# Peptides against a protein of PDB entry 5VZU, part 221

Target 1, 271 residues: chain A of PDB entry 5VZU
Amino acid sequence: GRTLEDIFHEHMQELILMKFIYTSQYDNCLTYRRIYLPPSRPDDLIKPGLFKGTYGSHGLEIVMLSFHGRRARGTKITGDPNIPAGQQTVEIDLRHRIQLPDLENQRNFNELSRIVLEVRERVRQEQQEGGHEAGEGRGRQGPRESQPSPAQPRAEAPSKGPDGTPGEDGGEPGDAVAAAEQPAQCGQGQPFVLPVGVSSRNEDYPRTCRMCFYGTGLIAGHGFTSPERTPGVFILFDEDRFGFVWLELKSFSLYSRVQATFRNADAPSPQ

## One batch from the design tools (peptide; made by RFdiffusion4, then SolubleMPNN)

Design b2_p29_5_s2 (from b2_p29_5, 11 letters changed)
Fold by OpenDDE base, seed 5:
Structure b2_p29_5_s2 (fold): chain B 271 residues (1-271), chain A 29 residues (1-29)
Amino acid sequence: as target 1 above (271 residues)
Amino acid sequence: VFDDTPTHNTGYSLDPVQTEDGLYVVEFP
């Protein structure tokens, strides 16, 4: 019987063949879209830019990594039959760190799944709470001011005197202990291993990670049909490498920085 | 500005091409 591995291999060959067919037939109809590298910010987790990703079924793809406050985004520069170029293949929530267990428990897919799904549920709750606050603000259709009947002149009750001595209740401003963002301990990476049953195209992935975050990956059928966001883990290995674990797909993608100097690729300064 | 407009493109693009004028993605219709 066809193994799941055989089906994935056949699908990978089909995707490569499709890419080859498209690239070979359209010599006359190529469109050139100018791309700009995101400007680097001091608060960026790593330098933004182009990364080569290994997708299990899709081969080698290029993704632009960019930072948007407490979110990171991987945008497809190269498209495939499922997810076209320009789509946000991964969205990373930098507010929601994933704490990996010890190396022994990292091999347990169910443990990783539990951790990720617990974070997913927190993210959903936060989105629901924030959505309610935004919704209630619009619902005040001001009551039709029924014309107040002319209130009869209430008699001037006499002005009792002013002697309220203001008690200087010097409420000490409670030091809002700014929860010191524990400086991301830049130094000692955690030992890293993929869970058993997570497929990687290359077994040559970094065995140490700096930090992990909750994220979502975009999946779709051929022709971008029924696109959905699936839960995953963004894994920062170093300045030039990150990974994404596609939890539902049981797949791992490794991304490595494109080591090239680009000319005239900087975004125009916002005027 | 990446125009996030889903073009009816096949989704395929080539690796970015460096020109004198800038960096371009070659997209297939």
Scores: peptide ipSAE 0.298, ipTM 0.758, DockQ to the pose 0.282
Fold by OpenDDE base, seed 1:
Structure b2_p29_5_s2 (fold): chain B 271 residues (1-271), chain A 29 residues (1-29)
Amino acid sequence: as target 1 above (271 residues)
Amino acid sequence: VFDDTPTHNTGYSLDPVQTEDGLYVVEFP
């Protein structure tokens, strides 16, 4: 059977051929941009780094996955005619976990769409509320010349005496209904299947996911025309694999870690 | 909608190249 590597090799050959057709026309205009791997942090969901993905009709892409507090970002290292290199192809909100339904209901695209759009509206509300707090805080710095009100001497309030009447009122302890902390089901893999009508370039995707998050993907026309953010689902499969479901496009991209050892690719320490 | 029409602006970059000095991306104009 064709291995995942064989499929990646064949699609690399088509992309290499397209890239070669383009490269052969532009041999003298190639720009070499140095890239650095993001520093790994203990709180990172997985190790940051380079991932090789299948994206749209354009075949294989390389994305840098990085973590920025409660956000993850996929930055295009390889560009395409729609989205140039250096663009954030995916933005993941690690605050907004997506709970996938059971395997039967995961086949229903409308159910996934409902779940994602409900999270999208929550994210939008949180952004509106946070925008209002930031706006009101700037208006009140009129320079109130706080005239130094003279320090009126705090009169020593007299020590009121100890009258110790022991009122016995035996108020019944109201049953604090312990809000059942829904156990954060950290770490048990859930059965995973793509919804019906979501296209994958490869049917060989992991059938178990670790966790899912709300995210947005960047889409554009040719030449980066009319770029927009579309809602999607980041699927973490394991330490070396993640996916993105493009909800509006009804497509799935699988990303696998580049297993190469990089030399002199670490970010310079901030001085 | 990904328009698949080849446009002249090759948003293409090559796979990162490991050199002795570091990791580089080859970008096309």
Scores: peptide ipSAE 0.322, ipTM 0.767, DockQ to the pose 0.548
Fold by OpenDDE base, seed 2:
Structure b2_p29_5_s2 (fold): chain B 271 residues (1-271), chain A 29 residues (1-29)
Amino acid sequence: as target 1 above (271 residues)
Amino acid sequence: VFDDTPTHNTGYSLDPVQTEDGLYVVEFP
């Protein structure tokens, strides 16, 4: 079958041509959709907003980065033949930090793949456990039409006595050493390099990262066919730059903040 | 509220355009 890499690469040159054809043919049929910048929250990892990125072969794309509690989202502002505008191109789980190895081991794609796939399995387990709790809660509200079955007076069976001395088995509460989430040392960025065999459009990416998180990226064929979420790594470089490693595609996308002043782009205050 | 609703158009869009009224995405049908 076609690999996800094949789906991503098969039409690389056609994407630009297709965009050009559409722009040239539909000059009279353009729809203007208003967009609003997400409001900044104190707990946001970085300021939300528009980022310009290289999406594999698709060229330059605009993505809106937003924060939703313990999730971050990259929403496509620029659509393409594979993934329409408004789609969530990346979903980042801010609960699942990726710990990159040392710089030498970062060159090993298999090591990064192992780390990411281990986190993916944890995320899957957590989703299954949370799904069971939600499933059991709904089952019990069957309407107990408790028909009043008549009170047959069953007899007083006698009170057997009290004396079971509770053995004070002083089970020392094993100190669940809460693995102290080592406060992300906000200060010293970790040296960063792409694994060997990961394609980047530009070798000019930041060689130091602040934090990495597990995420998923959306991929599809032309016309949004067979859309799939693939595992990846969100890499925070700085306030204005992040990356995404598409693990299965062996590709890297770099996103840089759009350095523009926007007017009337703030979301209307909820009245 | 940022409308995260996926578009059902061809998927093609241009870079955001700043107007006097706001920021807009140009979408193709």
Scores: peptide ipSAE 0.308, ipTM 0.760, DockQ to the pose 0.266
Fold by OpenDDE base, seed 4:
Structure b2_p29_5_s2 (fold): chain B 271 residues (1-271), chain A 29 residues (1-29)
Amino acid sequence: as target 1 above (271 residues)
Amino acid sequence: VFDDTPTHNTGYSLDPVQTEDGLYVVEFP
């Protein structure tokens, strides 16, 4: 009988063939859009840039990883039949760190699901609370009728007095500037394993992770139908590798940095 | 600035192309 792997492989071949057939029709009429690498910032979790990702059914994709304060984004550079290029395939909330359990409990999908869904509810609560504060402030600008206040006269500023009392040099004790704790050296990575029942295209993923964060992934039907954001886990492995666990899909995508030197790809300095 | 503006293309695209002038992506209608 066909294995799930065989069905998956056949479906991948069909998608690659569809892409090839479609793209080959445009060999003479390609429109090119210039792209720029995001500028690196000191506070970026890792260097931003291009990553090669392996999505379950869509094969190899290129994603731009960028940082936006306490958020990271994976923007599709390559599209697929479900999600066009330019879409934000993943959004990571760097405020919401996921703590993975020990290696034995990491095999339990229900434990990971519990942890992620708990963080999702916190994110929803924060969004609801922040939405209420923004709503109340706009209501009260009733039209204050500009009553013409009358021109009260220029009273003259008198001049004088000199007295130079010597201020005592009260030596305030130098507040010991608490040495900003050097951001804890990103310690020894935590052992990492995928939960049972989470599919990966390759078993060759890093078995140690640095940090995990709550995120959402974009999913859609063929032709970008019914797009929705699903909960997941962004897994930082190292400077050049991250993963995303699609919780509802029970799938894992591995992303590896494109090891290329780009020329004239830096964003123009804001004038 | 990388333009994060969602595109409404067919979803198909090729790998980025490095030219002398810069890095480009192919857009398909």
Scores: peptide ipSAE 0.327, ipTM 0.752, DockQ to the pose 0.287

Design b2_p29_5_s3 (from b2_p29_5, 10 letters changed)
Fold by OpenDDE base, seed 3:
Order: structure tokens, then C-alpha cells, then sequence
Structure b2_p29_5_s3 (fold): chain B 271 residues (1-271), chain A 29 residues (1-29)
């Protein structure tokens, strides 16, 4: 019988062939839009730019990684039958770090799922609380009727005297043991492995990661039908590689920097 | 069955093109 690998390989070949057939029909009416690389900022997690990746089964994809304060964004430069070009394939919340367990517990998909769903719930709570504060602040501009209350005279409050009894109470300075903020081990890579049952197109993914963040990925049916955002994990491997674990899809996408030098692709300086 | 889905609905785009003037992406119709 056909192996699952044979079926997957045949399906991959069909999708590559479909891409080729469809793109070969574009010959008569190609419109192109100019794009600019996002400016690099000192506080960016890594240098922004173009990354090549494996998304779903549609072959090689190109994504623009950009940073927007405490958020990162992957924008599709190439499209597929599910998600067109220009869509935000991933949105990363750089406020919500994911702490991966030890290597043994990283194989447990349910443990990763628990960790991600706990962070998702925190993000939801913060959005609800921030929505309430923004709502309450607008309500209290009741019309202050400026009734001109009359200028009652400045009664000179008398300068009563100085009796400074020096209470000596020598309260011992309680040694506030400054809980030594364990130096955030921000730089040490940890061993990384995909959970059991998470599919990767390439088993040759980095086996060490620097840090992980909560994020959401965009999924849709063919023709961009019923688009939704699903929870996931952004995994920073190094300066040139990141991954995304699609939690609900049980899949992993690896992205690698495009090492090409681009000409005249920098954003015009805001004049 | 190749669905006769018009190419503009396939979502597929070409790779970015580097010109002398800059970097360009295919804009699906």
C-alpha cells in the first residue's frame, strides 16, 4: 500500500505542479508593486527582512519579518491558494515569552499546548482589562458647567508655630533582601525538539533555540475562505532562523533569512 | 480535476523581482 510518506510526496508534487501551472498562466497581465525592506532598529529582536520558509504543502514561501514595538509580524510576500500575498501569516507578542520545558517534556504535545493556552488566556485577560480602562476614561467628561463661583476673599491663614518634638523612633532598617533578580538567562540557547505528532516538512531544524514567544498564525480554506487566527509559538533559533509551531494544526514552519543583497529596497527616509 | 478556478483566485504569486529601481512583488489581480 502507499505509505503516508508516499501520499505526502505525491500530494507535494501535485501542489508544486499546480503552482507551476497557475503561475505560468500569468504571462499576459503581471502587475508589480514596489516593496521596501523594514528599517532595522537597535531594539529589534533580530534584523528584519525577507525569510524563506515552508508553509503548509505549497513549496517555498517568502515572508517579510518586521518589528512593531512589542509585536513582530510575518507578512506573506508570496501567496498560496489558502493565504494570499500581503496577509499577516504570523503575529508575535514579544511581551509574552513562552518558556519551553526540559527536552523530555518538550516531546509532550499536551504540555506545550497547556503552556500556550495559559499564555493565550493571559493575553485575553489583558485585552479585556485594557478595554475597560479605555472605556471608563471617556465616560466622565460630563459637562463641567463652569458656574463662576464668586471670588471669596483670601483670608490670611495665620502662621501658627513650630513645635517640632523630635520623636527619635529608630526603626531598624529591615534588610529588604533584594530578591536577586536571577539574571534573565536571555542569551543561553536551550535544547529544542518538536513535540510528538507535530509535523515538519524538514526534520533538519535547529536543535537549539534562543527564546520563544506567544503568537498567532493565520489559517484559511482554499480561496481565503473562513480565515481565522490560531495560537502558536514563535521560536527564535538564531539571527537568521526562526520557526512557528501551529498548535491546532500540529505543524511546524521553518524560516531562514534570504541572504541576497537587495538594491534600492530600503524604505525612503521619512522626510 | 484542475478546477477552472481563474488564476487570479489561486492566491499564487511570483517571487520578488529585483530591478535597478528597487524590489517588486507581483500584485495578484
Amino acid sequence: as target 1 above (271 residues)
Amino acid sequence: VFDDTPTHLTGYSLDPVQTEDGLYVFEPP
Scores: peptide ipSAE 0.353, ipTM 0.772, DockQ to the pose 0.376
Fold by OpenDDE base, seed 1:
Structure b2_p29_5_s3 (fold): chain B 271 residues (1-271), chain A 29 residues (1-29)
Amino acid sequence: as target 1 above (271 residues)
Amino acid sequence: VFDDTPTHLTGYSLDPVQTEDGLYVFEPP
């Protein structure tokens, strides 16, 4: 019989084939635009640049990570049927650190969801309060047309497999030695694991994270239909790796720095 | 079933290309 892995691989092959078919139609109409790497700043969380993501059913994607004061941004360099190139796939609020629980409680998706949604509510409150102070001073500048920002496919949830019976193994109560809460020293790596039920394309992700931040990811349907920002967690692993947990999608994306020397790719110095 | 979405709506782009002049990205038509 086909395994769940076989079905997943077949579906992935179909989506890669779809990408190939669509991109092969571009052969006569290839337009290239020059891009520049963001300038690195001393206060940047990590060096900005190109990252290759094991994201989305459409294969590997490239994202530009850039820093904008207290925000980070992942901009799609490669597009897919749902999020075109140039869109902000992730927006990270560097003001709102996510404190992950211990490794046992990190397996609990509901606990992660609680933590993220509490931070989301704080962000919303701060935006409302800051909107009240700014409201008195600045006159009517006209509506800037917000260009709509493109969004990602719903992965169809695989069908429920059947009822496994509960085995009653009655293991004895071992003594709870109270491990003293060492204060989370700023800068030591924390053990990291994905919550149960968060899908990863690769189980080979870093098992230690440096820090986490609240963020939002862009999702929608095919053809950029119904774009929305969904809550998530930016996971900084190291200088060259970060992840994003898509809370509503229950998915994880790993991004690794493109280890290439780019020539003539630096942004022109602002005159 | 391939999506019937027109090519210009597929958002698919190629990997960035390093040229002598710089780094370039493909824009879908």
Scores: peptide ipSAE 0.324, ipTM 0.749, DockQ to the pose 0.418
Fold by OpenDDE base, seed 2:
Structure b2_p29_5_s3 (fold): chain B 271 residues (1-271), chain A 29 residues (1-29)
Amino acid sequence: as target 1 above (271 residues)
Amino acid sequence: VFDDTPTHLTGYSLDPVQTEDGLYVFEPP
């Protein structure tokens, strides 16, 4: 019988063939846009630039990794029938670090799912609170028509008496032992393994990670239909490699820096 | 400035091309 692996290989071959057919039709009218590499900033988690990865079933993808303060962004340089070039395939919230459990518990997809969904809920709450502050600030510039309402005399409400019983209940201030965020020892990466049931195209992924962050990935149907942001985990392996775990898709994408010397690819200095 | 204008162009794009003048990406029709 056909194995699931055989079906997957056949489907990958069909998608590669589709890519070939579509790209072969472009030979008559090639429009090119110039791109620039993002300038490196001192606060960037790693050097920004081009990364080569595996996204979904469409084979090879190139993304531009860039940093925008407390956010990182993977922008598609290569497009596919689902998600066109120029789209933000991944958005990373550098404020929301994901703490991976020990190696044994990392195999549990439900544990990773719990951790990610808890962070997702915090991000949602912060967005709602920040939305309320922005909403209340606009409402108060109603025109102060200062109609002089007449001074009605405040009646003296009577002095309620002094019943002074000092209940001594010396509630010991429970030392909220601020769980000292053990400074993640910058030197030894944490052992890393994909959860059981997360599909990887290659079993050859780094088995040690430096840092993980909450992020969202863009998914869509063919023709960019019903685009949705799904929760995931950005995994920094090293200076040249990162991954993204697509939680709902139960998939992993590995991205490796394009090790090429680019010429005239630096952004023009802002004059 | 990355023109954050998402190209509404759905389709496969080619890999970036390095020229003497710079780095270019194909925009699908």
Scores: peptide ipSAE 0.338, ipTM 0.767, DockQ to the pose 0.297
Fold by OpenDDE base, seed 5:
Structure b2_p29_5_s3 (fold): chain B 271 residues (1-271), chain A 29 residues (1-29)
Amino acid sequence: as target 1 above (271 residues)
Amino acid sequence: VFDDTPTHLTGYSLDPVQTEDGLYVFEPP
């Protein structure tokens, strides 16, 4: 059977040529949709916006980076035969920081794989637990009112006296150990290197990263067939650069901010 | 053999176009 790698690399060499050919045929009926840049929020990890990247086999792509609470999203602005425009090529879970090992151990793909897969399993467990709480709340089928059989008058057993001394059960408020948000240690980037065997189309990637997060990348066959989310690592390098390591595909994508001033591209203020 | 995969299956969009009115993306038919 074709591997996920085979599917991802299918027509890799042809994609640039295909893009050129197909986009050159669009001359007759261009439907345009207006897009807006996401509004920047103070709590955004970096300024949202357009990024230009190398997506493994797909060559040069444009992705919109946006922030949605504790999630970040890369949405394809340019499409390809596998993942059409408008799809979420990457989803980043900002709750699940990945701590990279030292520079020596970063060369070990199996170590990175272990770290990412452990985080994936935690994310999966949290989703299962949260799904059960939401499910149990709907399961109160109201008890069928079984018709009250006429209560035979049971005799008045004598009122034993009221000496219920209120036990002050001082339930100590269980300290909800607020999972100490490890303060995002501002700014001393750690040395960064790709693991051995991770392919990059661009060898000129930053050798220092600020932080990493667990994420998932979307992969599919041609025509968006059998779309699947695969585990990966979002790597923040700086304000204008991020990367994504596709773990299963052993691929790295580098994204750089589009250094352009867009006019009338800001989202309408929510009225 | 270019698989004559109809354009709707290619998913290709053009780069965003800046106009006076705003930023636009092409949607493949």
Scores: peptide ipSAE 0.320, ipTM 0.751, DockQ to the pose 0.372

Design b2_p29_5_s4 (from b2_p29_5, 10 letters changed)
Fold by OpenDDE base, seed 2:
Structure b2_p29_5_s4 (fold): chain B 271 residues (1-271), chain A 29 residues (1-29)
Amino acid sequence: as target 1 above (271 residues)
Amino acid sequence: VFDDTPTNLTGFSLDPVQREDGLYVFEPP
């Protein structure tokens, strides 16, 4: 079968040629859809909007970043032979922060893999527990067949006596050292480096990050065959730049805000 | 509302185009 690596190691020339063939066939039948920029919310991690992404061999893509409560979403505005436009290329869980190790340990891919897979397992457990609560709530509307079975008088079992030995075992209150969440010093970004063996299209990526989150990326074969969500790391660099580490693909995508001024691109106010 | 209309199986779209009345993307048929 094609390896997950084969999905990303497709020749850029083939993708460009395919894009050219498909676009040239449709030159006479251009359907345009209007798009709107997501409205900014106070709780948004950064300003939502259009970002220019680099997917290694896939070339240049435009992604819309939007925020949906405790989730962020990267939606493809430009499609490719693998993932069509309109698909959610990345889904970010803003509840699950990734703590990167020190700069020395960040070079170790296995360490990053361990950290991400531990968070993935927590997310899976939370989804299973939440699914169980939703399942148990529906089962209890069995019909109340009100058969009045007669109250047999349960006999008074005797009062066992008062053996009052006051075991004084003064269990010292184990100081739950609340691991003081060291207030993420919002000011100094953490030094950042890609793990050894992670492919970047360009070595010119930010060497400092603000925060990281668990996320999943969408991968597929040509023609959107066998689509799968793979684990990864969303890396916030600054207000205008983020990255995604595709863990299984050992690849890094850098996204930079489109600095163009858009006209009439704001979503219509909900009337 | 990004209309969850499955974009065409070809996957390819053009870059967003600024028009006078708004921002548009090409949807391949």
Scores: peptide ipSAE 0.303, ipTM 0.738, DockQ to the pose 0.299; fails the geometry check
Fold by OpenDDE base, seed 5:
Structure b2_p29_5_s4 (fold): chain B 271 residues (1-271), chain A 29 residues (1-29)
Amino acid sequence: as target 1 above (271 residues)
Amino acid sequence: VFDDTPTNLTGFSLDPVQREDGLYVFEPP
């Protein structure tokens, strides 16, 4: 059977060919959709915008990076034979930081795999627990037709006197242990290296990273068949560069900011 | 002659095109 790796590698030539075919055949019939750059927010991990992705198998792609609260999203601006434009190629969970081991242990793919899969399982558990709370809340609104029990005449229970002893219900304020946001150590970037056996199209990747997060990448067969989200690691290198390790594919994609000044590309201000 | 030559961001025709009025992406039919 074709491996997920085979599915990735076969598409590089097809992507280039499709780009060429679309160029050559549709010069007169190209429909264009206007796009807008996401507005930058103060809490955004880096400035949102267009990034050039180098995939081992897909060549050069353009991805829009955007931030959505505790999630980041890479949206394909360019399509490929597997995943059309407009799809979310990567989804990053900014709640789930990946702690990379030391540089020696970063070479061990199995160690990275263990770390990522442990985080994946936590994310799955949190989704199941949140799903149960939402499910139980809906189940109680069954209209119990409370049959009108006949009003038995309530005998006048005698007026017991007003011994209003104020019970000091000392409601201990439950210390919401604010999960200590580990201060984003704005420190020197951690030494970074790809695990042995992770393929990169370009070995010229940053050798230090600021932080890593759990994420999922979208994979599909040709024509967007059997789309699946696979676990991975988002690696923030700097303001203009991030990577994604596709764990199951043992591949690395490097994304670099498009260094262009866009005109009239800002989203209209929300009225 | 306004050189409205759409500047491809990566040199591929399927790339976003900067026009005077905005940024555009190709939608395949």
Scores: peptide ipSAE 0.273, ipTM 0.704, DockQ to the pose 0.186
Fold by OpenDDE base, seed 1:
Structure b2_p29_5_s4 (fold): chain B 271 residues (1-271), chain A 29 residues (1-29)
Amino acid sequence: as target 1 above (271 residues)
Amino acid sequence: VFDDTPTNLTGFSLDPVQREDGLYVFEPP
């Protein structure tokens, strides 16, 4: 039978082939646009810049990480058949830290989902409350045409594996010692593991994370059809690595800083 | 000898390219 790896390789080959066909059609008409690296600020969570993303079926893509006050943004520098270049693939709310549970409970996808969805509802409430205060003052500015935000392909879910029998182990109710909520010390790394059922391209991801934040990722169908923002978790591992857990996709993307020295890539100083 | 050869960052033709005068991305027509 085809392994999950075989399906992944086939789909990656298909996307590479699509990319090749797409580029070959334009071989004589390749327009290049100059890009600039975001200026670094002292209050930036990490140095902004180019990161190499490893997505499952999509292969390798480049994302620009930038900081915008209490938000971080991942902007696609490379497009795919679903999400064109220039789109904001991830939006991170640096106001809303995700507290990961202990390592045992981190394996529980439902627990992570609960935590993230609770934060999503808080974000929604804050937007509703803040919308009421801002609503009285600002008059009719006309409809900004919302540029449509591009799509990711649904990976076909692998088929059901078989019935594991229920073991009835009746362990006694040990006393719930109220573990005092030690305020999660800002800056100490914690053990990190992906939940069961979250797909990673490689099991070679950092097993310690510095901090996590609520975020949204952009997904959609081929050709930028039905774009939507889905809830997720931004995971800061270190200065050069971050991840994003796509909850609805049950997938993890690892991003590593492009270690190349860029020449003349700094943004011109605002005059 | 400045190797003015555009360097793709990921090895794909649609990748950002370092040129002498800056960093460039492919813009599809």
Scores: peptide ipSAE 0.307, ipTM 0.732, DockQ to the pose 0.195
Fold by OpenDDE base, seed 4:
Structure b2_p29_5_s4 (fold): chain B 271 residues (1-271), chain A 29 residues (1-29)
Amino acid sequence: as target 1 above (271 residues)
Amino acid sequence: VFDDTPTNLTGFSLDPVQREDGLYVFEPP
């Protein structure tokens, strides 16, 4: 029988051939678009930028990581047969931290699945509640009939006087309890292992992680057919590495920062 | 230098290209 490795190799060869055919068709007319690196913000979880991601059978892809308040986004710079360049391959909700169990229980895929699906349901509830508040606010602008209220000439009420009593209210200096900036807990990295049955391209992934968050990944058929968002876990390993567990696909993608120095790639300052 | 590991061959778009005036990506038509 074909091994999973044989199927993986066959699929990789097909994707390489598809890329070769595709790129060879455009050899005479390559259109290039200028891209900019996202500006770094103080509140960014890590420095934004380009990362090399492994997508199992899809090989190595380049993703731009950017931060948008309490959301992070991975945007495809490299496209594939399923998902073209410019698409958001991953969306991370930084409001919804995933707490991984101990290392023994991390091997249990069903436990990870339970945790992720519970957070997914909370995110759906929050989206429904926020949608209701936005909906109810628009309904009450019934057409206020412009009743022409008549110009009543309201009279010159008088000039009353000067009394200057200097109330010495000695406002006690309210102790501005300096909200102690909770030192950014450089959270001690916790031991990390993939659940049994989650496939990785290789077993060479970080065995400790800083933080995990709920996220969604984009999946599609060839030609971007039937695109959907699937639940997953964003795993921050360090400043230069993150992962994504695709829960439904039972797969893991590792992303590593592109260590190249870019010239003239910074976003223009907002004028 | 993007390390041209054989694995870079699977994406449809080319890797970002550093030019003198900036960073560029292939945009398929």
Scores: peptide ipSAE 0.321, ipTM 0.737, DockQ to the pose 0.272

